# Ledger of designs, part 96: peptides against a protein of PDB entry 4GXB

Target 1, 277 residues: chain A of PDB entry 4GXB
Amino acid sequence: VPTEEVSLEVLLSNGQKVLVNVLTSDQTEDVLEAVAAKLDLPDDLIGYFSLFLVREKEDGAFSFVRKLQEFELPYVSVTSLRSQEYKIVLRKSYWDSAYDDDVMENRVGLNLLYAQTVSDIERGWILVTKEQHRQLKSLQEKVSKKEFLRLAQTLRHYGYLRFDACVADFPEKDCPVVVSAGNSELSLQLRLPGQQLREGSFRVTRMRCWRVTSSVPLPSGSTSSPGRGRGEVRLELAFEYLMSKDRLQWVTITSPQAIMMSICLQSMVDELMVKKS

## One batch from the design tools (peptide; made by RFdiffusion4, then SolubleMPNN)

Design b2_p18_3_s1 (from b2_p18_3, 8 letters changed)
Fold by OpenDDE base, seed 3:
Structure b2_p18_3_s1 (fold): chain B 277 residues (1-277), chain A 18 residues (1-18)
Amino acid sequence: as target 1 above (277 residues)
Amino acid sequence: SAPPLHTVAEFENPVFEP
C-alpha cells in the first residue's frame, strides 16, 4: 500500500467517533498516539489503552475480533476486510481495577473509563441488580463520574470482556454458554430451560495450558446447517484445567472469537507476571 | 480422506499453580 495521509475513524466503547489523520504506514502505536493527542490524553496514560478490531453488530454492539498488534498497520488491518462492519475501538487494556486509580487522576482518563463503564453496563457485560442500577442511574444523573466508577468497581464482572454466545463441552457436551474474560479468569455462564443460571469460573492460575484450533469441517453430506457455507472455519479454544488436586481436564469452547479469548488469556497472564516480579 | 488441516497454536501458562 502506498504511504498516504488518510482519515481513520476510531470508536470509543460508547460508539463516539474519534477521527485522526494518520499515514497508511503508521503502526498501531502511532495511531494510538494520534488518538490520545486528539482526546488530550497524556502520554503516560497511553499504555493503559489499546486498539481492538471489532465487528459491529446490527444492534450496534461490538464483537471483539482481536487486539491490534504493535507491528500492524491499523488502516490496512481494517480496510483489508472490505466490510464496513469492522471497526477499530479504543478500550482499556488492563484487568486489575487498581490501575483505574492512575487513569482516573486525569480528566480525560476518567472520562474514558466512565464512558466504557456506562457502555458495559448498558450492554449487560457488568451484572447489576435493580438496586445497584438505581444507584448508578442517580450517580449518572449527577454526573459524578468518580463515584460512579467506585460503585461500578464493586459490581460483578466489572472490567470483564463479554463474548458472543457460543458452545462449550462443559459441563456437558454442546452446552450453550456465554463466556466472559476478566479478573484472571474465564467465566462460563449457562442457562438451561427451567434451570437457574450456572456459572463455571476458570481461574487462569489453574490452567496448565491452552490452545487455539482452526479446522475446516469436511462437508458431511447430511448436516444441512443452513448458515455455514462450505468454507467456514471452525475455531476452538481448549484449555487444560486443574479441576481438583492432581486432576486435569480439558475444556473446549467452540467460538469464532477463540483467538480473542486466547489474546485475553495471554494478556491476563502477562499482567499476573508483572505483579509477581 | 485427508484429515482436515488443523492449525494449532499452543500456549504454556507460566503462572500455572499446580
Scores: peptide ipSAE 0.499, ipTM 0.862, DockQ to the pose 0.576
Fold by OpenDDE base, seed 5:
Structure b2_p18_3_s1 (fold): chain B 277 residues (1-277), chain A 18 residues (1-18)
Amino acid sequence: as target 1 above (277 residues)
Amino acid sequence: SAPPLHTVAEFENPVFEP
């Protein structure tokens, strides 16, 4: 692609648009720096955020596709898909809420975390009780961003990334689940007909390994799932989990977001490695 | 029939605690 100056739209978690002028040859970090500059985010806080490729759903929700890698050209990565549903989103890229303290010291950082957190609550990524929701709304009305975040940090699935509904083979085959990644775990939420919500927590430290598989289903005549065309690529995330002492079991998640789930696992592992050093 | 295209990426976990 010839090097040209272009206008690139980057969205915040709440859908706020940030327009930056970049080169088509600018790598992910260059674009991230341009976004930071546009927002007046200090250079020392840039590392707490990343650019993500997302698919915007009809309801305006974001389905995370993947994190943009350092060597990528964000303009090319998004425009090559030739669909307006694909967007670039700025989001925090750490898991430990302790890092919020560093980001919150800056007004711009505080605003970014606040906007993300409000959005995550509104989207149901962060789980809140009715009373907690009332308290959060009161703080939001008062524009008490720090207090809002401090309360939010105590909430279930704060800092988690929620995926689209998918299928897992746990606890049973072909279970409909909602997967969320955060706090060094994968949370699998399951609601079977007539049953209460169940959650399986899979800590990263108990995963021996994981894998992403991409397969083309064989044209077997009788596959009853009406919606998947006979040639659609199937993505799976499988991890080998220590269920009990000396008992490893594979858990497999079938999801178009399997790659993003794997990226989250790697990111959580990387953060844990930093803490152990 | 061509074998189904199957791509696998595997990751060992360095923070695994047995």
Scores: peptide ipSAE 0.500, ipTM 0.863, DockQ to the pose 0.558
Fold by OpenDDE base, seed 1:
Structure b2_p18_3_s1 (fold): chain B 277 residues (1-277), chain A 18 residues (1-18)
Amino acid sequence: as target 1 above (277 residues)
Amino acid sequence: SAPPLHTVAEFENPVFEP
């Protein structure tokens, strides 16, 4: 692609648009710096955020596709998909809420975390009780961003990334699940007909390994999964989990977001490695 | 015959605690 100056749109979690003038040849970090400059985010806080490729759904929700890599050209990455539903989103890229303290010290950082958290609550990524929701709304009305975040940090799935509904082979084959990644775990939520919501927690420290696989379903007549057209690539994330002492079991998640799930796992592992160091 | 699984990526977990 010829090097040209272009206007690139980057979205915040709440859908706020940040327009930046960049070169088509600018790499992910260059674009991130441009976004930071536009927002007046200080340089020392840039590392707490990343750019993600997402697909905007009809309801305005974001389906995370992948994190943009350092060598990528965000303009090319998003435009090459030739669909307006694909967007670049700025989001915090750490898992430990302790890092919020560093980010919250800055007005812009605070605003970014606040906007993301509000959005995550509104989208049901963060799980709230009725009472908690009332408290959060009161704080939101008062525009008490710090207090809002402090309360939010105590909530279930705070800081988690929620994926689109998919299928897992746990606890049974072909179980419909909602996967969320955060707090060094994968949370698998399932609601079977007539049953209460169940959650399986898979801690990263109990995963020996994981893999992403792709397969093209053979035109065998029986794979009645209604929504996947004939010939669509099936992506799976599989991880080998320590269920009990000396008992490893493979768990497989079938999802078009398997790559993103793997990225989350790697990111959580990386963060844990930093803490051990 | 199971469709040929193409492994896109495999990762060993360095923080695995057996």
Scores: peptide ipSAE 0.498, ipTM 0.869, DockQ to the pose 0.705
Fold by OpenDDE base, seed 4:
Structure b2_p18_3_s1 (fold): chain B 277 residues (1-277), chain A 18 residues (1-18)
Amino acid sequence: as target 1 above (277 residues)
Amino acid sequence: SAPPLHTVAEFENPVFEP
């Protein structure tokens, strides 16, 4: 692609549009810096955020596709898909809520975390009781962003990324699940017919390894998931989990977001490695 | 039957605690 100046739209978690003028040849960091400059985010806080490729659903929710890599050209990455449903989103890219303290010290950082957290609650990514919801709404009405975040940090699945409904082979084959990544774990929520909501927590420290598999289902294969057309690529995330002492078991998640799930795992692992050093 | 064409990316976990 020839180097040209273009207007690129980057969305915040709440759908707010940030328009930046960039070159088509600008890499992910260049675009991120342009977004930061537009928002008046200090340079020392840029590293707490990343750009993500998402698919916007009809209801305005975001399905995260992947994190944009350093070598990528965000303008090319989004426009090459030739669909208006694909967007670039700015989101925090750390997992430990302790890092919120660094970001919240700055007005712009505070606003970004607040907007993200409000959106995550509205989307049901963060789980709240009725009483907690009332408290959060009161704080939101008062525009008390710091207090709002402090309360939110105590909530279940704060800082988690929620994926679209998918299928896992745990606890049973072809089990419908909702996967969320955060706090150094994958949370698998399932509701079996006639049963209460169950949650499986898979801590990253108990995963020996994981893999992403891409396959094309054969027309004659019994593995055709209902609703996938002939020739559609099937993505799976599988991880080998320490279920008990000396007992490893593979868990497989079938999802179009398997790549994003793997990116989350790697990101959580990387953050844990930094803490151990 | 020809094996399905599949691509696998595998990751070892350095923070695995056995």
Scores: peptide ipSAE 0.497, ipTM 0.860, DockQ to the pose 0.583

Design b2_p18_3_s2 (from b2_p18_3, 8 letters changed)
Fold by OpenDDE base, seed 5:
Structure b2_p18_3_s2 (fold): chain B 277 residues (1-277), chain A 18 residues (1-18)
Amino acid sequence: as target 1 above (277 residues)
Amino acid sequence: SAPPLHVVAEFENPVFEP
């Protein structure tokens, strides 16, 4: 691609648009720096954020596709898909809420975390009770961003990334689940007909390994899922989990977001490695 | 014949605590 100056749109978690002028040859970090500059985010806080490729759903929600890698050209990565549904999103890229303290010290960082958190609550990524929701709304009305975040940090699935509804083979075959990644775990939420919500927590430290696989379903007749065309690639994330002492079991998640789930696992592992060092 | 599973990526976990 010839090097040209282009306008690139980057979205915040709340859908706010940030327009940056970049080169088509600019790598992910270059674009991230341009976004940071546009937002007046200090250079020392850039590392707490990343650019993600997402698919915007009809309802305006984001389905995370993958994190943009360092060697990628964000303009090319998004435009090559030739669909307006694909967007680039800026989001925090750490898992431990302790790092919020560093980011919150800066006004711009605080605003970014606040906007992301409000959005995550509105989207139901962060789980809140009615009373907690009332408290959060009160703080939002007062524009008390720090207090809002401090309360939010105590909430279930704060800092988690929620995926689209998918299927897992746990606890039973072909279970409909909602997967969320955060706090060094994968959370699998299951609601079976007539049953209460169940959650399985899979800590990263108990995963021996994981893999992403792709398969093309054989054109065999009666695959019952009405919406998948006979030629759609099936992605799966499988991890080998220590269920109990000396008992490893494979858990498999079938999801178009299997790659993104794997990226989250790697990111959580990387963060844990830094803490151990 | 099961469709050939293509392994896109496989990771061993360095923070695994058996």
Scores: peptide ipSAE 0.507, ipTM 0.871, DockQ to the pose 0.692
Fold by OpenDDE base, seed 1:
Structure b2_p18_3_s2 (fold): chain B 277 residues (1-277), chain A 18 residues (1-18)
Amino acid sequence: as target 1 above (277 residues)
Amino acid sequence: SAPPLHVVAEFENPVFEP
């Protein structure tokens, strides 16, 4: 792509649009810096955020596709998909809520975390009770952003990334699940017919390894995932999990977001490695 | 026959605690 000046739209979690003038040749970090400058986010806080490629669903929800890599050209990455459904989103890129303290010290950082958290609650990514919801709404009405975040930090799945409904082979084959990544785990929520909502927690520290695989279902194969056309690539995330002492078991998630799930796992691992150093 | 499985990526976990 020829080097040209272009206007690039980057969305916040709440759908707020940030327009930046960049070069088509600008890499991910260059674009991120441009977004930061536009928002008046200080340079020392840029590292707490990343750019993500997402698909905007009809309901306005974001399906995360992947994190943009350092060598990528965000303008090219999004425009090459030739669909207006694809967007670039700015989101915090750390997992430990302790890092919120650093970000919240800055007005812009606080606003970004607040907007993201409000959105995550509204989208059901963060799980709230009725009473908690009332408290959050009260704080939101008062525009008490710090207090709002402090309460939110205590909530179930705070800081998690929620994926689209998919299928897993745990606890049974072909179980419909909703996967969320956060707090150094994958959470698998499932509701089996006639049963209460169940959650399986898979801690990253108990995963020996994981892999992403792709396959093309055979025309005669019974393995057509619901909603996929014949011949569509099937992506799977599989991880080998320590279920009990000396007992490893593979768990497989079938999802078009398998790559993004893997990115989340790697990101959580990286953060844990930093803490161990 | 199972469709050919292509491994896109595989990762060993350095923070695995056995």
Scores: peptide ipSAE 0.505, ipTM 0.869, DockQ to the pose 0.700
Fold by OpenDDE base, seed 3:
Structure b2_p18_3_s2 (fold): chain B 277 residues (1-277), chain A 18 residues (1-18)
Amino acid sequence: as target 1 above (277 residues)
Amino acid sequence: SAPPLHVVAEFENPVFEP
């Protein structure tokens, strides 16, 4: 691709558009710096955020595809997909809410965290009771962003990334689940008809390893699943989990977001390693 | 026959606590 100056759109979690002028040859960090400059985010806070490739759904929700890597060219990465549904999103990239304290000290950082948190609540990524929702709404009406975040930090799945509904082989084969990543775990939520919500919590520290696999289903003549075209690659995330003392078991998640799940696992592992050093 | 599984990536966890 020839080096040219282009206007690139980067979205915040709430769908707010940030337009930046960049070169087609600018790498992820260059684009991130341009976004930071446009937002007046100080340089020392840039490292708390990352650019993500997402697919925008019909309802405006974001399905996270992957984190943009340092060597990537964001303009090329998004435009090469030749679909307007793909977007670049700015989001915080750390898991420990303690880092919010650093980000919240700056007005722009505070605003970014606030906007993200509001969006996560609205999308149901953060689990909220009726009473908590009332309290949050009151704080939002008062525009008390710090207090809003402090309350939000106490909520279930604060800071989690929620994935699209998918299938797992836990607790039984072909179970429909909603996976969320955060707080050094994968949360698998299952709701069967007539049953209470069940959650499996899989802590990263109890995973010996994980893998991403791809397979091309052979056209079985009979399964007219209407939406899977003849060539859809099936992605799976599998991890070996310590269920009990000396008992390892493989858990497999079938999801088109398996790569993103793996990226989240690696990111959580990396953060834990930093804390141990 | 199970479709050929292609391993895209495999990761050992350095923070695994057995």
Scores: peptide ipSAE 0.508, ipTM 0.871, DockQ to the pose 0.704
Fold by OpenDDE base, seed 4:
Structure b2_p18_3_s2 (fold): chain B 277 residues (1-277), chain A 18 residues (1-18)
Amino acid sequence: as target 1 above (277 residues)
Amino acid sequence: SAPPLHVVAEFENPVFEP
């Protein structure tokens, strides 16, 4: 692609649009810096955020596709898909809520975390009781962003990324699940017919390894998931988990977001490695 | 016959605690 100046739209978690003028040849970090400059985010806080490729659903929710890599050209990455449903989103890219303290010290950082957290609550990514919801709404009405975040940090699945409904082979084959990544774990929520909501927690420290696989379902194969057209690639995330002492078991998640799930795992692992050093 | 499985990426976990 020839180097040209273009206007690129980057969305915040709440759908707010940030328009930046960049070159088509600008890499992910260049675009991120342009977004930071537009928002007046200090340079020392840029590293707490990343750009993500997402698919915007009809209801305005975001399905995260992947994190944009350093070598990528965000303008090319999004426009090459030739669909207006694909967007670039700015989101925090760390997992430990302790890092919120660094970001919240700055007005712009505070606003970004606040907007993200409000959105995550509205989307049901963060789980709240009725009483907690009332408290959060009161703080939101008062525009008390710091207090709002402090309360939110105590909530279940704060800082988690929620994926679209998919299928896992745990606890049973072809089990419908909702996967969330955060706090150094994958949370698998499932509701079996006639049963209460169950959650399986898979801590990253108990995963020996993981892999992403792809397959093409055969027309005659019994493995055709309902709703997938003929010839659609099936993506899977599989991880080998320490279920008990000396007992490893593979868990497989079938999802179009398998790549994003793997990126989350790697990101959580990387953050844990930094803490151990 | 199961469709051919293609491994896209594999990762060993350095923070695995056995």
Scores: peptide ipSAE 0.506, ipTM 0.870, DockQ to the pose 0.701

Design b2_p18_3_s3 (from b2_p18_3, 9 letters changed)
Fold by OpenDDE base, seed 2:
Structure b2_p18_3_s3 (fold): chain B 277 residues (1-277), chain A 18 residues (1-18)
Amino acid sequence: as target 1 above (277 residues)
Amino acid sequence: SAPPLLTVAEFENPVFEP
């Protein structure tokens, strides 16, 4: 692609638009720096954020596709998809809420975390009780961003990334689940017919390995699951989990976001490795 | 029949605690 100056739109988690002038040849870090500069985010805080490729749903919700890699050209990565539904989103890229303390010291960092957290609550990524919601709304009305975040940090699935509804083979085959990644785990929420909502927590430290598979379903004549057209690629994330002492079991998630789930796992592993060093 | 695998990426977990 010839090097040209272009206007690139980057969204915050809440859908706020940040327009940056970049070169088509600018790599992910260059674009991230441009976004940071536009927001007046200091250089020492840039590393706490990343650019993500997302698909914007009709309701304005984001389906995370993947994290943009360092070698990528964000303009090319998003425009090559030839669909306006694909967006670039800025989001925090760490998992441990302890790092919020570093980011919150800066006004812009605080605002970014606040906007993200508000959005995550509004989207139901962070789970809140009625009373907690009331408290959060009160703090939001007061624009008490630090207090809001401190309360939010105590909430279930704070800092998690929520995926679109998908299917897992655990606890039963073809079980509808909602997967969330955060706090060094994958959370699988499921509701079986006639049962209460259940959550399976799969800690990264108990995963021996994981894999992403891509396959093309053979046109089986009869079971046209109505939505998957002929030739739709099936992505799966599988991980081998230590269920009990000396008992490993594979868990498989079938999801178009399997790549993103794997990226989250790797990112959580990387963060844990840094903490152990 | 399991669909043919087109791509497999496997990752070992260095923070696995057995």
Scores: peptide ipSAE 0.499, ipTM 0.867, DockQ to the pose 0.680
Fold by OpenDDE base, seed 3:
Structure b2_p18_3_s3 (fold): chain B 277 residues (1-277), chain A 18 residues (1-18)
Amino acid sequence: as target 1 above (277 residues)
Amino acid sequence: SAPPLLTVAEFENPVFEP
């Protein structure tokens, strides 16, 4: 792609648009710096955020596709898909809520975390009770951003990334699940017909390894997904999990977001490595 | 028959605690 100056739209979690002038040849960090500058986010806080490629759903929700890598050209990465559904989103890129303290010290950082958290609650990524929701609304009405975040930090799945409904082979084959990544785990929520909501928590520290696989279903294969045409690439994330003492078991998630799930796992591992060092 | 695997990427977990 020829090097040209272009206007690039980057969205915040709440859908707020940040327009930046960048070069088509600008790498992910260059674009991130441009976004930070536009927002007046200080340089020392840039590392707490990343750019993500997402697909905007019909309801305005974001399906995370992947984190943009350092070598990527965000303008090219998004425009090459030739679909208006694909967007670049700025989001925090750490998992431990302790890092919120660093970010919240800055007005812009605080605003970004607040906007993200509000959006995550509205999207049902963060799980709230009726009473908690009332409290959050009261704080939101008062624009008490710090207090809002402090309450939110105590909520179930705070800081998690929620994926689209998919399928897993746990606890049984072809189980419909909703996967969320956060707090150094994958949470698999499932509701079987006539059963209560069940959640499986898979801690990263109990995963020996994981893998992403890409396959093409054979024409004779059961099209389990009504919307996937015959011949679509099937992505799977599998991890080998320590279920009990000396008992490893593979768990496989079939999802178009398998790559993003793997990125989340790696990111959580990386953060844990930093804490151990 | 399982569909043919096109690509596999495997990651070992350095923070695995057995």
Scores: peptide ipSAE 0.498, ipTM 0.865, DockQ to the pose 0.685
Fold by OpenDDE base, seed 4:
Structure b2_p18_3_s3 (fold): chain B 277 residues (1-277), chain A 18 residues (1-18)
Amino acid sequence: as target 1 above (277 residues)
Amino acid sequence: SAPPLLTVAEFENPVFEP
């Protein structure tokens, strides 16, 4: 691609548009720096954020596709998909809420975390009781961003990334689940017919390994479910989990977001490695 | 028959605690 100056749109979690002038040859870090400069985010806080490729749904929600890698060209990565539903989103890229303290010291960092947290609550990524919701709304009305975040940090699934509804083979074959990644775990929420909501927590430290698999279903003449077209790639994330002492079991998640789930696992592992060093 | 496997990416976990 010839090097040209272009206008690139980057979205915040709340859908706010940040327009930056970049080169088509600018790598992910160059674009991230341009976004930071546009927002007046200090250079020392840039490392707490990343650019993500997402698909915008009809309701305005974001389905995370993947994190943009360092070698990528964000303009090319998004435009090559030839669909306006694909967007670049700025989001925090750490898991430990202790790092919020560093980011919150800056006005711009505080605003970014606040906007993300409000959006995550509105989307149901962070789980709140009725009373907690009332308290959060009161703080939002007062524009008490620090107090809002301090309360939010105590909430279930704060800092988690929630995926689209998908299928897992746990606890039973072909179970509909909602997967969330955060706090060094994968949370699998499921509601079987006539049953209460159940949650399985899979801690990263109990995963021996994981894999992403891509496959194409063969057109077997049997009534495959009508919704998957004959040529759709099936993505799966599988991990081998220590269920009990000396008992490893594979858990498989079938999802178009299997790659993003794997990226989250790797990112959580990387953060844990830094803490152990 | 299982569909043909096109791509596999496998990751060992260095922070696994047995």
Scores: peptide ipSAE 0.499, ipTM 0.867, DockQ to the pose 0.664
Fold by OpenDDE base, seed 1:
Structure b2_p18_3_s3 (fold): chain B 277 residues (1-277), chain A 18 residues (1-18)
Amino acid sequence: as target 1 above (277 residues)
Amino acid sequence: SAPPLLTVAEFENPVFEP
């Protein structure tokens, strides 16, 4: 692509648009810096955020596709998909809520975390009770962003990234699940017919390894899962999990977001490695 | 028969605690 000046739209979690003038040849960091400058985010806080490629759903929700890599050209990455559904989103890129303290010290950082957290609650990524929701709404009405975040930090799945409904082979084959990544775990939420909501927690420290696989289903004459058209690529995330002492078991998640799940796992591992050093 | 595997990416976990 020839080097040209272009206007690039980057979204915040709440759908707020940030327009930046960049070169088509600008890499992910260059674009991130441009977004930071546009928002008046200090340079020392840029590292707490990343750019993500997402697909915007009809309801305005974001399906995370992947994190943009450092070598990528965000303009090319998003425009090459030839669909207006694909967007670039700015989001915090750390997992430990302790890092919120650094970000919250700055007005712009505080605003970004607040907007993201409000959005995550509204989208049901963060789980709230009725009473907690009332308290959060009261704080939101008062525009008490710091207090709002402090309360939010105590909530279930705060800081988690929620994926689209998918299928896992745990606890049973072909179980419909909602996967969320955060707090050094994958949370698998399932609701079986006639049963209460169940959650399986898979801690990263108990995963020996994981893999992403891409396959084309053979035209097996069996009318298996109705939703995937003939010839669609099947993505799976599988991880080998220490279920009990000396007992490893593979858990497989079938999802179009398997790559993004793997990116989250790697990111959580990286953060844990930093803490151990 | 397992579908033909097109791509595999495998990751070992350095923070695995056995």
Scores: peptide ipSAE 0.500, ipTM 0.868, DockQ to the pose 0.668

